# Ledger of designs, part 91: peptides against a protein of PDB entry 3OAK

Target 1, 145 residues: chain A of PDB entry 3OAK
Amino acid sequence: DDLEQYLDEKILRLKDEMNIAAQLDIDTLNKRIETGDTSLIAMQKVKLLPKVVSVLSKANLADTILDNNLLQSVRIWLEPLPDGSLPSFEIQKSLFAALNDLPVKTEHLKESGLGRVVIFYTKSKRVEAQLARLAEKLIAEWTRP

## One batch from the design tools (peptide; made by RFdiffusion4, then SolubleMPNN)

Design b1_p23_2_s2 (from b1_p23_2, 13 letters changed)
Fold by OpenDDE base, seed 4:
Structure b1_p23_2_s2 (fold): chain B 145 residues (1-145), chain A 23 residues (1-23)
Amino acid sequence: as target 1 above (145 residues)
Amino acid sequence: MGLTKEDLEEGEKYSEKLLEIEE
C-alpha cells in the first residue's frame, strides 16, 4: 500500500530526527560539563518538538507510530540527560499528553522500553506533580489485565 | 494490558538507575 509505505517512511524519518536531536543535546551537555561553558544549551529536541507533537497527535498515524517503534525515540527523549537533568517541562508535558492518547499495547512497551522510563517519572523528585500523576495513570493503564 | 510483574520489576530496577543518574 502506497499510503502505508509513505507513512512508514515519514515516521521512520521522524524517528531518526528525534534520535539525532537527542544525541546532539547529549553531546552539547557533555561538552558543557567538560568545559564549564554554561552558554552551551541543548536545544535540538526543543526545536523538533512541534513536529513531534504534530505527528503524535494524528490519529491516522497511531498505527504507524506504534508499528515503527517511534515510542523508542519518545523514551529516549524522556530519559535523564548527562548532567542529571530532565528534558524541558514542555517536552515532558507534550510527550506525556501524546502518550495518554495513543493506544499503547504490551508489545509497544516492550520494544520501546517506554514503561521503565515512565515508571521513573512516577518516582523522580524533579518531575512536576501533574506529570508524575499522569505517569502513574499511564502505568496503571498499561498494567491492566 | 501490557506490563507484567517482571516488566514492572525490571522497570523498577531501571528507574533506580535513572534516579541515580538524576542525583
Scores: peptide ipSAE 0.277, ipTM 0.855, DockQ to the pose 0.877; fails the geometry check
Fold by OpenDDE base, seed 1:
Structure b1_p23_2_s2 (fold): chain B 145 residues (1-145), chain A 23 residues (1-23)
Amino acid sequence: as target 1 above (145 residues)
Amino acid sequence: MGLTKEDLEEGEKYSEKLLEIEE
C-alpha cells in the first residue's frame, strides 16, 4: 500500500545515507593517515546519528527496518575505522540501545553480518564495560538454545 | 534466536580480524 511504499523508500534512503557517511569517514581518515593532516576529522556519521536514532526508535518502522536490511548499515557503522579507532561512544551507545529493542530474527543476522561485529564488541579492550555487557546480552539472546 | 554454533564460530574468527585492525 501507499504507506508501506513510503516507509520502504524512507528506510532505503536512510540506508544509503548511512553507507555514504561511513565511506566518507573512512576516506577522511585514510587521507589523514596518508598526509598527517590532523585537521581532517571524520564527522559524517556523527552528523547523521540523530536521524538514525530517530528512525530506529520508532516501533512502527521495525518491520521496514528489518525487511530492508538496515542492520547491514548498522553493522558497517560499528566496525573499526582505518586508524584503528572505534566509532564515537555516542554512536556505539545509541546503536546498541536500538538493537536491544528490535525484534531481530535469524534471517536479519545472516543478511546483515551484525552478529559477528557484536561478538567483536564483547572482546575489544577499547569498548566501555557497559557496552561490552550489552553486547554479551545480545549475543546470548540471539544464540539458539 | 538466530545464531547457530557455526555462526558463532565464524563470528569469532571474524572478530579476531577486527581486533587486529583495532590494535
Scores: peptide ipSAE 0.272, ipTM 0.853, DockQ to the pose 0.833
Fold by OpenDDE base, seed 3:
Structure b1_p23_2_s2 (fold): chain B 145 residues (1-145), chain A 23 residues (1-23)
Amino acid sequence: as target 1 above (145 residues)
Amino acid sequence: MGLTKEDLEEGEKYSEKLLEIEE
């Protein structure tokens, strides 16, 4: 199926781009910590965020997203950074909103490790209240029989 | 300051419980 192949390739390319963006930001922040150069700013995820949101919001891509484990890259984007901080508020907000509309199942949580990260967002007092509530909503949905 | 790796580790502990509940 040409369409299926096209969609798979599209998602896999995005997955790769997301992983690269995450690593580049990590590298930037590690260098920032090492050198003290505060002009070093991690921007790769922010730059890619609109594309990520666009893809995650498309209902016709849901199965492709889940089947190709794009949620693993989403998990990576939500993890704490080398400087101890979390990704920007906008990244968190956008990703949680997108996750809310995906038919995430147990197998997707297992292969991505996303669940543990979202749980973290329900526990941390440093997370914005609105995001904590959204995380709680996701957890509640994912814990349902 | 944002969440730390320590916070994530705590979340990871709960993740297993989440998966068990979902199953």
Scores: peptide ipSAE 0.101, ipTM 0.695, DockQ to the pose 0.076; fails the geometry check
Fold by OpenDDE base, seed 5:
Order: structure tokens, then C-alpha cells, then sequence
Structure b1_p23_2_s2 (fold): chain B 145 residues (1-145), chain A 23 residues (1-23)
């Protein structure tokens, strides 16, 4: 199926772009720590965020998103950065909103490691209360009796 | 849905590592 292949390639390209953006931001912050150059600012994820949100919000891409483990890249984007900070509030808010609308299943959680990071967001004191509550909601929904 | 009790326990351990990075 040409359409199926096209959609897979689209998601895999985005996944690669997300991974590159995350690594570039990590490199920037590591260099900032090493050199003390406070003019170095990690902006790659923020620049790519609108494209990520656009893709994650499309219902017709849900299966393709989940089957290609895009949630692994979402997990990476949510993890703490080398300087001990969290990703921007806008990134957190956008990704948690997207996660709330995806039909996430057991296999997707296991292959992405997303559950572990979301648990972190229920515990971190630097996370805004509204996002901590969303994290708690997701964990409750994903919890298997 | 997907996270078993064992998964939650493992998640707690991993989250502690992330909290250490944050601090």
C-alpha cells in the first residue's frame, strides 16, 4: 500500500528530526556548561515543536505514530536536560495534551519507556501543578489491574 | 491498560534517577 508506506516514512522522518533536535539541544547545553558561555541557548526542540504537535494531533496518523514508536522520541523530549532543567513549559504542555488523546496500549508503553518518564512528572517539584495532574491522570489510565 | 504493578515499581526506580539529574 503506497499510502501506508508514505505515512510510515513521514512518521519515521519526524522521529529522526525529533531525535536530532534533542541531541543538538543536549550538545548546546553541555557546551554551555563546559565553556560558561551563557549566550548558548537550546532552541532546536522549540523550533520543531509546531510540526510535532501538528502530526500528533491528526487522528488518521495515530496508528502510524504508535506502530513506529514515535513515543520513544516524545519520551526523550520530556527527560531532564544536562543542566538539570526540564524542557520548556510549552513543550511539556503540548506533549501531555497530545498523549492524552492517543490510544496508547501496553506494547507502546513498553517499547517507548514513556511510562517511567510520566511517573517522574508526577513526582518532580519543578513541574507545574496542572501538568502533574495530567501525568497522574495518564498513569491512572495506563495502569493495568 | 498497560502498566502492571511491576512496571510501576520499575518506573519509580527510574524516576528517582531522573530526579537526581534534575537536582
Amino acid sequence: as target 1 above (145 residues)
Amino acid sequence: MGLTKEDLEEGEKYSEKLLEIEE
Scores: peptide ipSAE 0.232, ipTM 0.832, DockQ to the pose 0.819

Design b1_p23_2_s3 (from b1_p23_2, 12 letters changed)
Fold by OpenDDE base, seed 4:
Structure b1_p23_2_s3 (fold): chain B 145 residues (1-145), chain A 23 residues (1-23)
Amino acid sequence: as target 1 above (145 residues)
Amino acid sequence: MGLSEEDLREGEEYAEKLLEIEE
């Protein structure tokens, strides 16, 4: 199917872009730690965020998103950074909002590792209360009765 | 259907590791 293939390629490209953005930000922060240059700011994920949000919000892409394990890249974006900090609040908020609307199943959680990271967000002291609550909601929804 | 108790336990263990990184 031409459409299916097109969508797969679209999502896989985004996945790659997300992974690259994450790594570049990690590199930036590592360099910041090494050099003490506080002018080094990790901006790659933030720059890409609108595109990520746009894709994640499209209902017609849900299956493609899940089938291609884009959630792995979402997980990566949510992980703590080298300096122990979390991604920006906007990244967190946007991604959690998107996750809340996706028909995520157990298999997707396992293949992406997203579940364990969301559990982290239920426990972290640096997570805003609103997002911690949303994380709890997601875990509850994803938990077997 | 969803994450099992085992999955949640493993997830929590991993989360604890991340919490240590966060500190």
Scores: peptide ipSAE 0.486, ipTM 0.907, DockQ to the pose 0.800; fails the geometry check
Fold by OpenDDE base, seed 5:
Structure b1_p23_2_s3 (fold): chain B 145 residues (1-145), chain A 23 residues (1-23)
Amino acid sequence: as target 1 above (145 residues)
Amino acid sequence: MGLSEEDLREGEEYAEKLLEIEE
């Protein structure tokens, strides 16, 4: 199916772009720590965020998103950074909103590692209360009865 | 079908590791 292949390639390209953006931000912050140059600012994920949100919000891409483990890249974007900080509030808010609308299943959580990172967001003292509550909601929805 | 109690325990253990990175 040409359409199926096209959609797979679209999601895999985005996944690659997300991984590159995450690594570039990590490299920037590591260099900032190493050199003390406070002019170094990690902005690659923020620049790519609108494209990520656009894709994650499309209902017709849900199966393709989940089947290609794009949630692994979402997990990577949510993890703490080398300087001990969290990703920007906008990244957190946008990704959690997108997760709330996806039909995430157990196999997707396991292959992406997303579940354990969302648990982290229920525990962190640096997470805004509204996002901590949303994280708790997601964990409850994903928990086996 | 979803995360089991075992999955949640393992997840919390990993979350504690991330908290150490954050601090």
Scores: peptide ipSAE 0.472, ipTM 0.904, DockQ to the pose 0.761
Fold by OpenDDE base, seed 1:
Structure b1_p23_2_s3 (fold): chain B 145 residues (1-145), chain A 23 residues (1-23)
Amino acid sequence: as target 1 above (145 residues)
Amino acid sequence: MGLSEEDLREGEEYAEKLLEIEE
């Protein structure tokens, strides 16, 4: 119907924006490494984060989010950056909070690759303890009984 | 329903690769 189509388009646009933001940040950091120019700051994901959080927090968008594999873009945002750093603490915290409230199923984990990245967050020594614990909680919930 | 033991093993292997990138 009209609403469903509108919501699909909304999520697909956001997915595209998220992917572009991630790539721009990667490009910025690669250039920073190449040139040594410390004035180059990766800010595209941070700029888009409020919009991402707004969408992920809406219960009426859950099915659309999952059906359109927005979790793939969430996974991309959580991956380590070329300089070895992780996304900002705020990005991590916001995304994990959102994941905790989504009705994620096995098929969504597999098509997005999100599961393996969350496992990474249970192991990384650079992740804040509170987020590592939340990652562990999610993995436990997503694991077959 | 959920991640199988095989999925978790594969995930662990991938996570190890990401840890190498982080270091």
Scores: peptide ipSAE 0.465, ipTM 0.903, DockQ to the pose 0.782
Fold by OpenDDE base, seed 3:
Structure b1_p23_2_s3 (fold): chain B 145 residues (1-145), chain A 23 residues (1-23)
Amino acid sequence: as target 1 above (145 residues)
Amino acid sequence: MGLSEEDLREGEEYAEKLLEIEE
């Protein structure tokens, strides 16, 4: 199926781009810590965020997203950074909103590790209350039979 | 089928590790 192949390739490319963006931001922050150069700012995820949001919001891509484990990259984007900071509020808000609309199943959580990171967001003191509540909602939904 | 109690336990443990990174 040409369409299926096209969609798979699209998602896999995005997955790769997301992983690269995450690593570049990590590298930037590690260098910032090492050198003290405060002009070093991690911006790769922010730059890519609109594309990520666009893809995650498309209902026709849901199965492709889940089947290709794009949630692993979402998990990576949500993890704390080397300097102890969290991804920007906009990244958090956008990703959680997208997760709320995806038909996430248990197998997707296990293969991505997303569940445990969302649990983190229910506990972190640096997470905005609105997002903590949304994280709690997601965990509650994902624990339902 | 949702996350099991074991999944939640493992998730909790991992979450605690991430919390340590924040500090």
Scores: peptide ipSAE 0.474, ipTM 0.904, DockQ to the pose 0.779

Design b1_p23_2_s4 (from b1_p23_2, 12 letters changed)
Fold by OpenDDE base, seed 2:
Structure b1_p23_2_s4 (fold): chain B 145 residues (1-145), chain A 23 residues (1-23)
Amino acid sequence: as target 1 above (145 residues)
Amino acid sequence: MGLSEEDLKEGEEYAEKLLEIEE
C-alpha cells in the first residue's frame, strides 16, 4: 500500500546515504594515506549518525529496515577503515545499541553479512570492553541452540 | 532459527581477515 511504499522508499534513501557516507570516508582516508595530509578527516558517517540512529530506534520501522537490508549498510559502517582503525566509538555504540533492539533473524544476517562483522568485534583488541561484551551477547542470541 | 556452526565458522574466518587488516 501507499504507506508501505513510502516507508520502503525512506529506508532505501537512508541506505543509499549511508553507503555514500561510508565511501566518502574511505576515499578521504585513502587520500590521507596517499598524500600524508593529516588535515584530511573522515566525517561523513559521524554527520549522518543522528539520522541513522533516529531511524533504527523506531520500532514501527523494524520490518521495513530488515526487509530492505539496511543491515548491510550497518555492516559497512562497522567495518575497519583503510588506515586499520575502527569507526568512532559513538558510531559503534549507537549501532550496537540499535542492533540489540532489532528482531534480527538468520536471513537478515546472511543477506547483510552482519554476523561476521559482529564476530570480529568479539575479537578485536581495539574494541571497548563494553561493546565486545555486547557483541558476544548478540552472537550468542543469533546462534542456533 | 539462528546462525549454524558453519555460519559461525565462516564468520570466524572473515573476522580473522579483518583482524589482519587491523594489525
Scores: peptide ipSAE 0.482, ipTM 0.906, DockQ to the pose 0.776
Fold by OpenDDE base, seed 3:
Structure b1_p23_2_s4 (fold): chain B 145 residues (1-145), chain A 23 residues (1-23)
Amino acid sequence: as target 1 above (145 residues)
Amino acid sequence: MGLSEEDLKEGEEYAEKLLEIEE
């Protein structure tokens, strides 16, 4: 119906925006590495984060989020950056909180690749302990029958 | 159903790749 189509388009637009933001930040950091210009700061994801959090927090959008594989973009946002750094603590915290409230199923994990990135967060020494524990919780939940 | 042992293994392998990037 019209509402379903509208919601799909909304989520797909956000997905595209997230992917663009991620790529722009990657490009910025690559240029920073190449040129040594420390004034180059990756801010695109941070700028978009409030919108992402707002959408992910909407219970009525859960099915649309999962059906349109928005989790793929979430996965992308969580991956290490070219300089070896992780996304900001706020991004990590916000996304993990959102993931904790989503009814994520095995099929969503497989199509997004999110599970393997969350496993990374259980291993990384740069991840805050609280988020590492949350990552472990999520993995435990996602591996249970 | 949840992630299988195979899924977890593949995830572990991918995680190791990401750890290398982080280093």
Scores: peptide ipSAE 0.466, ipTM 0.901, DockQ to the pose 0.770
Fold by OpenDDE base, seed 5:
Structure b1_p23_2_s4 (fold): chain B 145 residues (1-145), chain A 23 residues (1-23)
Amino acid sequence: as target 1 above (145 residues)
Amino acid sequence: MGLSEEDLKEGEEYAEKLLEIEE
């Protein structure tokens, strides 16, 4: 099916772009730590965020998003950075909002590792209260009765 | 069907490792 193939390729391209953006930001921050050059700013994820949000918000892409494990890249974007900081509040808020609207199932959580990172957000003292509460809501929804 | 108690325990253990990185 031409449409199915097109949608798969679209999501896989975005997944690759997200992974590259995450790695470039990690490299930037590692170099900042190593050299002390405070002019080095990690901006690749922030630059790509509008495209990510646009894709995650489309109902017709939900199955393709989940089937191609885009949530693995979402998990990577949410992990703490080399300097011990978290991704920007805007990245956190946008991704958690998108997760709240996706029909995430157990198999998607396991293949992406997303569940354990969301648990982290229920515990971190640096996470805003509103997002900690949303993380708790998601874990409750994803937990077996 | 979702995350089991075992999944949650494993997740919490991993989360603790991430907390160590953050601190």
Scores: peptide ipSAE 0.468, ipTM 0.903, DockQ to the pose 0.752
Fold by OpenDDE base, seed 1:
Structure b1_p23_2_s4 (fold): chain B 145 residues (1-145), chain A 23 residues (1-23)
Amino acid sequence: as target 1 above (145 residues)
Amino acid sequence: MGLSEEDLKEGEEYAEKLLEIEE
């Protein structure tokens, strides 16, 4: 219906914005590496984070989020950056909190690739212990029948 | 439904690749 279509479009727009933000940050960091210009700071994901958190926290958007594979963009945001760093702690914390409350199913993990990235967070030595534990919790839940 | 042993194995292999990027 009209509402469903509106919500689909809303989520797809956010998905696009998230992908653009991720790419811009990658471009910024690549240029920083190439030029040595330390004034180049990747800020696009951080700027968009409040909007992402707002959307992910809305129960009425859960089905739309999952059906439109927004989790693929979440996965992209969680991946390591060109300089070897991870996304900001705030991004990690916010996204993992949101994931913990979503009714994620196996098919969503498969189509987004999110599962394998969360496994990475159970192994990385740069991840804060509290988030590593949460990643482990999610993997345990997602392996249950 | 949940991730299978095969899914977890594939995930671990990918995670190792990401760890190499991080290091």
Scores: peptide ipSAE 0.469, ipTM 0.904, DockQ to the pose 0.757

Design b1_p23_3_s1
Fold by OpenDDE base, seed 2:
Structure b1_p23_3_s1 (fold): chain B 145 residues (1-145), chain A 23 residues (1-23)
Amino acid sequence: as target 1 above (145 residues)
Amino acid sequence: MEEVKRLLEEAEEEYERILKELE
């Protein structure tokens, strides 16, 4: 179907953009560590965040999002950075909010690795309490028999 | 960094246990 193909391509393009943004930020931070140049700031994910949020919030894209494993890219965006820091609070908050509205199933967790990372957010002392609680809620919902 | 690695490892183990219980 033309519409289905269009939506698939849209999500796959976003997935690619997200992965590129994540890698560019990693490269920036690695270079910052290597050179000591504190003027280097990772901003690629932040720049792309509005587009990501817009897509994740679309109910008509839910199936396409899940079927194309966009959650893998969401997982990548949530992973700790090379310097041990976490993505910005805004990224965390936005992505967790979006995840809360998606009909995520066990199969999606397996293919994306998202479950592990979200559990991490329930454990880290550096995570804001409100987001830690939301992470706990998500895990509980995703792992119900 | 050590704490992050430790917590990720713990998270992975916990997740695997959960998935095992769901099977």
Scores: peptide ipSAE 0.515, ipTM 0.908, DockQ to the pose 0.843
Fold by OpenDDE base, seed 3:
Formats: structure tokens, C-alpha cells, sequence
Structure b1_p23_3_s1 (fold): chain B 145 residues (1-145), chain A 23 residues (1-23)
């Protein structure tokens, strides 16, 4: 119906915005590496984060979020950056918190690739212990037969 | 960076194994 279409378009627009933000940050960091200009700071994801968190936290959007594979963009936001660094602690914390409240199913993990990245967060020594534990919790929940 | 690549590779392998076990 009209509402469903509106919500789909809303989520798809956000998905595009997230993907663009991620790519812009990657471009910034690659340029930083190439030029040595340490004044170049990747800020696009951080700027968009409040909007992302707002959307992910709405229970009435859960189906639309999952059906449109917004988790793929969440995965992209969580991936390590070209310089080997991880997204900011705030991004990690916010996204993991949001994921904890979503009814994620195996099919969503498969189509988004999110599981791989979350497992990475259980392994990396650079991840805060509390987030590593949350990552472990999520994997355990998502992989229950 | 090499450590990241290694961990991502390990994570991928583990994830794929888990998915196969769930199917």
C-alpha cells in the first residue's frame, strides 16, 4: 500500500545515504594516506549516525529495515577502514545496541554479510571488551538452531 | 592492516561454517 511504499522508499534512501557516507569516508582516508594530509578527517558517517540510530530504533520500521537489507549498510559501516582502523567507538556502540533490538534472522545475515563482520568484532583486540561481549551475544543469538 | 585481513578471513571462514551448519 501507500504507507508500505513510502516506508520502503524512506529506508532505501537512508541506505543510499549510508553507503555514500561510507564511501566518502573511505575516499577521505585514502586521500589522507596518499597525500599525508592529517587534517583530512572522515566525518560523514558520524554526521549521519543520529539519523541511522533513530531509524534503527523504531520497532515499526523493523520489517522495512530487514526487507530492504539495510543491514548491508550497517555491515558496511562496521567494516574496518582502509588504514586498518575501526569506525568510531560511538558508531560501534550505537549500531551494536540497535542490532541487539532487531529481530534479525539467518536470512538477513546471509544477504547482508553482517555475521562475518560481527564475528570480526569478537576477535579484534582493538574492540572494547563490552562491545566484544555484545558481539558474541549477537552471534550466539543469531546462530541458534 | 595485515592483522585486519587475517581476522576478517578467519571471521569469514567461521561465518560460512556456521551458516552451513544452520542449513
Amino acid sequence: as target 1 above (145 residues)
Amino acid sequence: MEEVKRLLEEAEEEYERILKELE
Scores: peptide ipSAE 0.518, ipTM 0.910, DockQ to the pose 0.876
Fold by OpenDDE base, seed 1:
Structure b1_p23_3_s1 (fold): chain B 145 residues (1-145), chain A 23 residues (1-23)
Amino acid sequence: as target 1 above (145 residues)
Amino acid sequence: MEEVKRLLEEAEEEYERILKELE
């Protein structure tokens, strides 16, 4: 119906915005590495984060989020950056919290690649303990037969 | 960077093993 179409378009637009933000931050950090200009700060994801969190927290958008593979963009946002660092703690915390409330199924993990990245967060020594534990919880829940 | 790459590869392998176990 009209509402379903509206929601699909909304999520797809956000997906595009997230992908663009991620790429811009990657470009910024690559340039920072190349030039040594420490004034270059990657902030596009952080700027968009409130909007992402708002959408991910809406119960009425859960099906639309999963059906349109928005989790692929979430995965991209969680991936390590060119300088070897991880996304900001705020991004990690917000996204993991949002994921915890979504009815994610195995099929969504496969099509988004999110499962691999979340397992990475269980293994990295640079991840805060609270988030590592949450990552472990999510993997356990998502991989139950 | 090598550490990150290694951990991502290990994570991928682990996830694949988990999926196979679910089959």
Scores: peptide ipSAE 0.513, ipTM 0.908, DockQ to the pose 0.788
Fold by OpenDDE base, seed 5:
Structure b1_p23_3_s1 (fold): chain B 145 residues (1-145), chain A 23 residues (1-23)
Amino acid sequence: as target 1 above (145 residues)
Amino acid sequence: MEEVKRLLEEAEEEYERILKELE
């Protein structure tokens, strides 16, 4: 129906924007490493974060978010960067908070690859303790029979 | 980078085991 199509398109547009933002930041950081130009700052994800948080916080979009595999883009945003660093604490905190409120099922983990990355956050000593604990909580919830 | 790579590999292995158990 019209509403369903509208919501799907909305989420798919955001998904595309997120993927573009992630790639642009990766490109920026790679260029920074290559050239040594310290004026190159990766800020595309930060700029888009408020919009992402806004969408992820809407309960009426939960099904659309999951059905369109927006979690794949969330996974991409959480992955380590080319220089080995992690995304900003604010990005981590915002996304993990959003994930905590979504009814994520096993099928969504499979199609997004999110599980691997979240497990990584339970293992890395560079991750803030509060987020590591939240990551552990999420894994436990998502893997319950 | 090596540490990150190692941890990601470990995470992948654990993730795969979990998925198999859920199937």
Scores: peptide ipSAE 0.507, ipTM 0.906, DockQ to the pose 0.875

Design b1_p23_3_s2
Fold by OpenDDE base, seed 1:
Structure b1_p23_3_s2 (fold): chain B 145 residues (1-145), chain A 23 residues (1-23)
Amino acid sequence: as target 1 above (145 residues)
Amino acid sequence: MEEVKRLLEEAEKEEKKLLEELE
């Protein structure tokens, strides 16, 4: 119906915005590495984060989020950056919190690649303990028969 | 970077096993 179409379009627009933000941050950090210009700071994801959190927190959007593979963009946002660092603590915290409330199924993990990155967060020693625990919790929930 | 790469590779292997078990 009209509402469903509107919601699909909204999520797809956000997905595109998220992907663009991620790429811009990658480009910024690559340039920072190349030039040594420490004034170059990747901020695009951080700027968009409130909007992402707002959408992910809406229960009525859960199906739309999952059906449109927004989790792929979430995965991209969580991936390590060119300099080997991780996205900001706030991004990690916000996304893991949001993921905890989504009814993620095997098919969503498969099409998004989210499982790989979350498992990574259970392994990396550069991840804050509280977030590592959240990652472990997610894996446990997703593997529940 | 090598550490990150290694961990991602390990995570990918574990993910594969995980998904196989869920399917």
Scores: peptide ipSAE 0.645, ipTM 0.944, DockQ to the pose 0.897
Fold by OpenDDE base, seed 3:
Structure b1_p23_3_s2 (fold): chain B 145 residues (1-145), chain A 23 residues (1-23)
Amino acid sequence: as target 1 above (145 residues)
Amino acid sequence: MEEVKRLLEEAEKEEKKLLEELE
């Protein structure tokens, strides 16, 4: 129906915006490495984060989010950057919180690759302890019978 | 970068096991 189509289009647009933001940040950091211009700062994901959080926090969008594989874009946002750094603390915190409230199933993990990146966050020593615990909590919840 | 690469490889192996257990 009209609402369902509207929601699908909304999520797909957000997914595209997220992917673009991630790529722009990667391009920025690669250019920073290439040129040595330390004034180049990757901020596209941070700028879009409030919109992402707003969408992910809405229970009525959960099915649309999962059906359109928005979690793939969430995974991309969490991946390590070209310089080996991680996304900002706020991005990590916000996304882990949002993921905790989504009814993520095995099929969603498979199609998004989210499991790999979350497991990475349980292992990296550069991750804040509180976020590592959140990552561990997610893994535990996803592995429940 | 080498550490990140190593950890991602380990995470991928663990993910594979995780998904197998969920199936």
Scores: peptide ipSAE 0.643, ipTM 0.943, DockQ to the pose 0.883
Fold by OpenDDE base, seed 5:
Structure b1_p23_3_s2 (fold): chain B 145 residues (1-145), chain A 23 residues (1-23)
Amino acid sequence: as target 1 above (145 residues)
Amino acid sequence: MEEVKRLLEEAEKEEKKLLEELE
């Protein structure tokens, strides 16, 4: 199916872009720590965020998103950074909002590792209360019998 | 960093239990 292939390739390209953005930001922050150069700012994820949000918001892409394990890249974007800080509030807010609208199943949690990170957000005192509540809501939804 | 690591370890343990319950 040409359409299915097109959609798969679209999502896989975004997945790659997200992974690259995350790695570039990690590299930047590691360099900042190593050199003390405070002019180094990690902004690759922020630059790509609008595209990510656009794709995640499309209902017709939900199955393709889940089938291609884009949630793994979402997990990576939510993970703490090398200096122990968290991704920007806007990234957190956007991704948790998007996750709330996806029909995430057990198999997707297993292959993405997303559960660990979301649980982390329910536990960290540095997380904004509103986002902690969203994380808790996700866990509750995923555990529904 | 130590706090983050600790919380991630706890989260991983809880995730394991969560996934076991869902399977």
Scores: peptide ipSAE 0.641, ipTM 0.942, DockQ to the pose 0.920
Fold by OpenDDE base, seed 4:
Structure b1_p23_3_s2 (fold): chain B 145 residues (1-145), chain A 23 residues (1-23)
Amino acid sequence: as target 1 above (145 residues)
Amino acid sequence: MEEVKRLLEEAEKEEKKLLEELE
């Protein structure tokens, strides 16, 4: 219906915005690596984070979020950056929290590639312990029959 | 970077197995 269509479009727009933000940050960091200009700071994702969190926190958007594979963009946001660093602690924390409240199914994991990244967070020693535990919790929940 | 790469590769392998088990 009209509402569903509106919500789909809203999520798809956010997905696009997230992807753009991620790419801009990647570009910034690549330039930082190339030029050595340490003043270059990747902040696009951080700037967009409140909007992402707002959307992800809405229970009535869960189906729309999952159906439109917004989790792919979430995965992208969680991926290690060109300089080997991880996204900010706040991004990690916010996204893991949001993921914990979504009814993620196997099909969503398959289409988003989110599983790989979350598993990575269970393995990396650079990840804060609390976030590693959240990652482990997610994996455990997603693998439940 | 090598460490990240290694861990991602490991994660990918584990993911594959995990997804296979879920299917």
Scores: peptide ipSAE 0.643, ipTM 0.942, DockQ to the pose 0.887

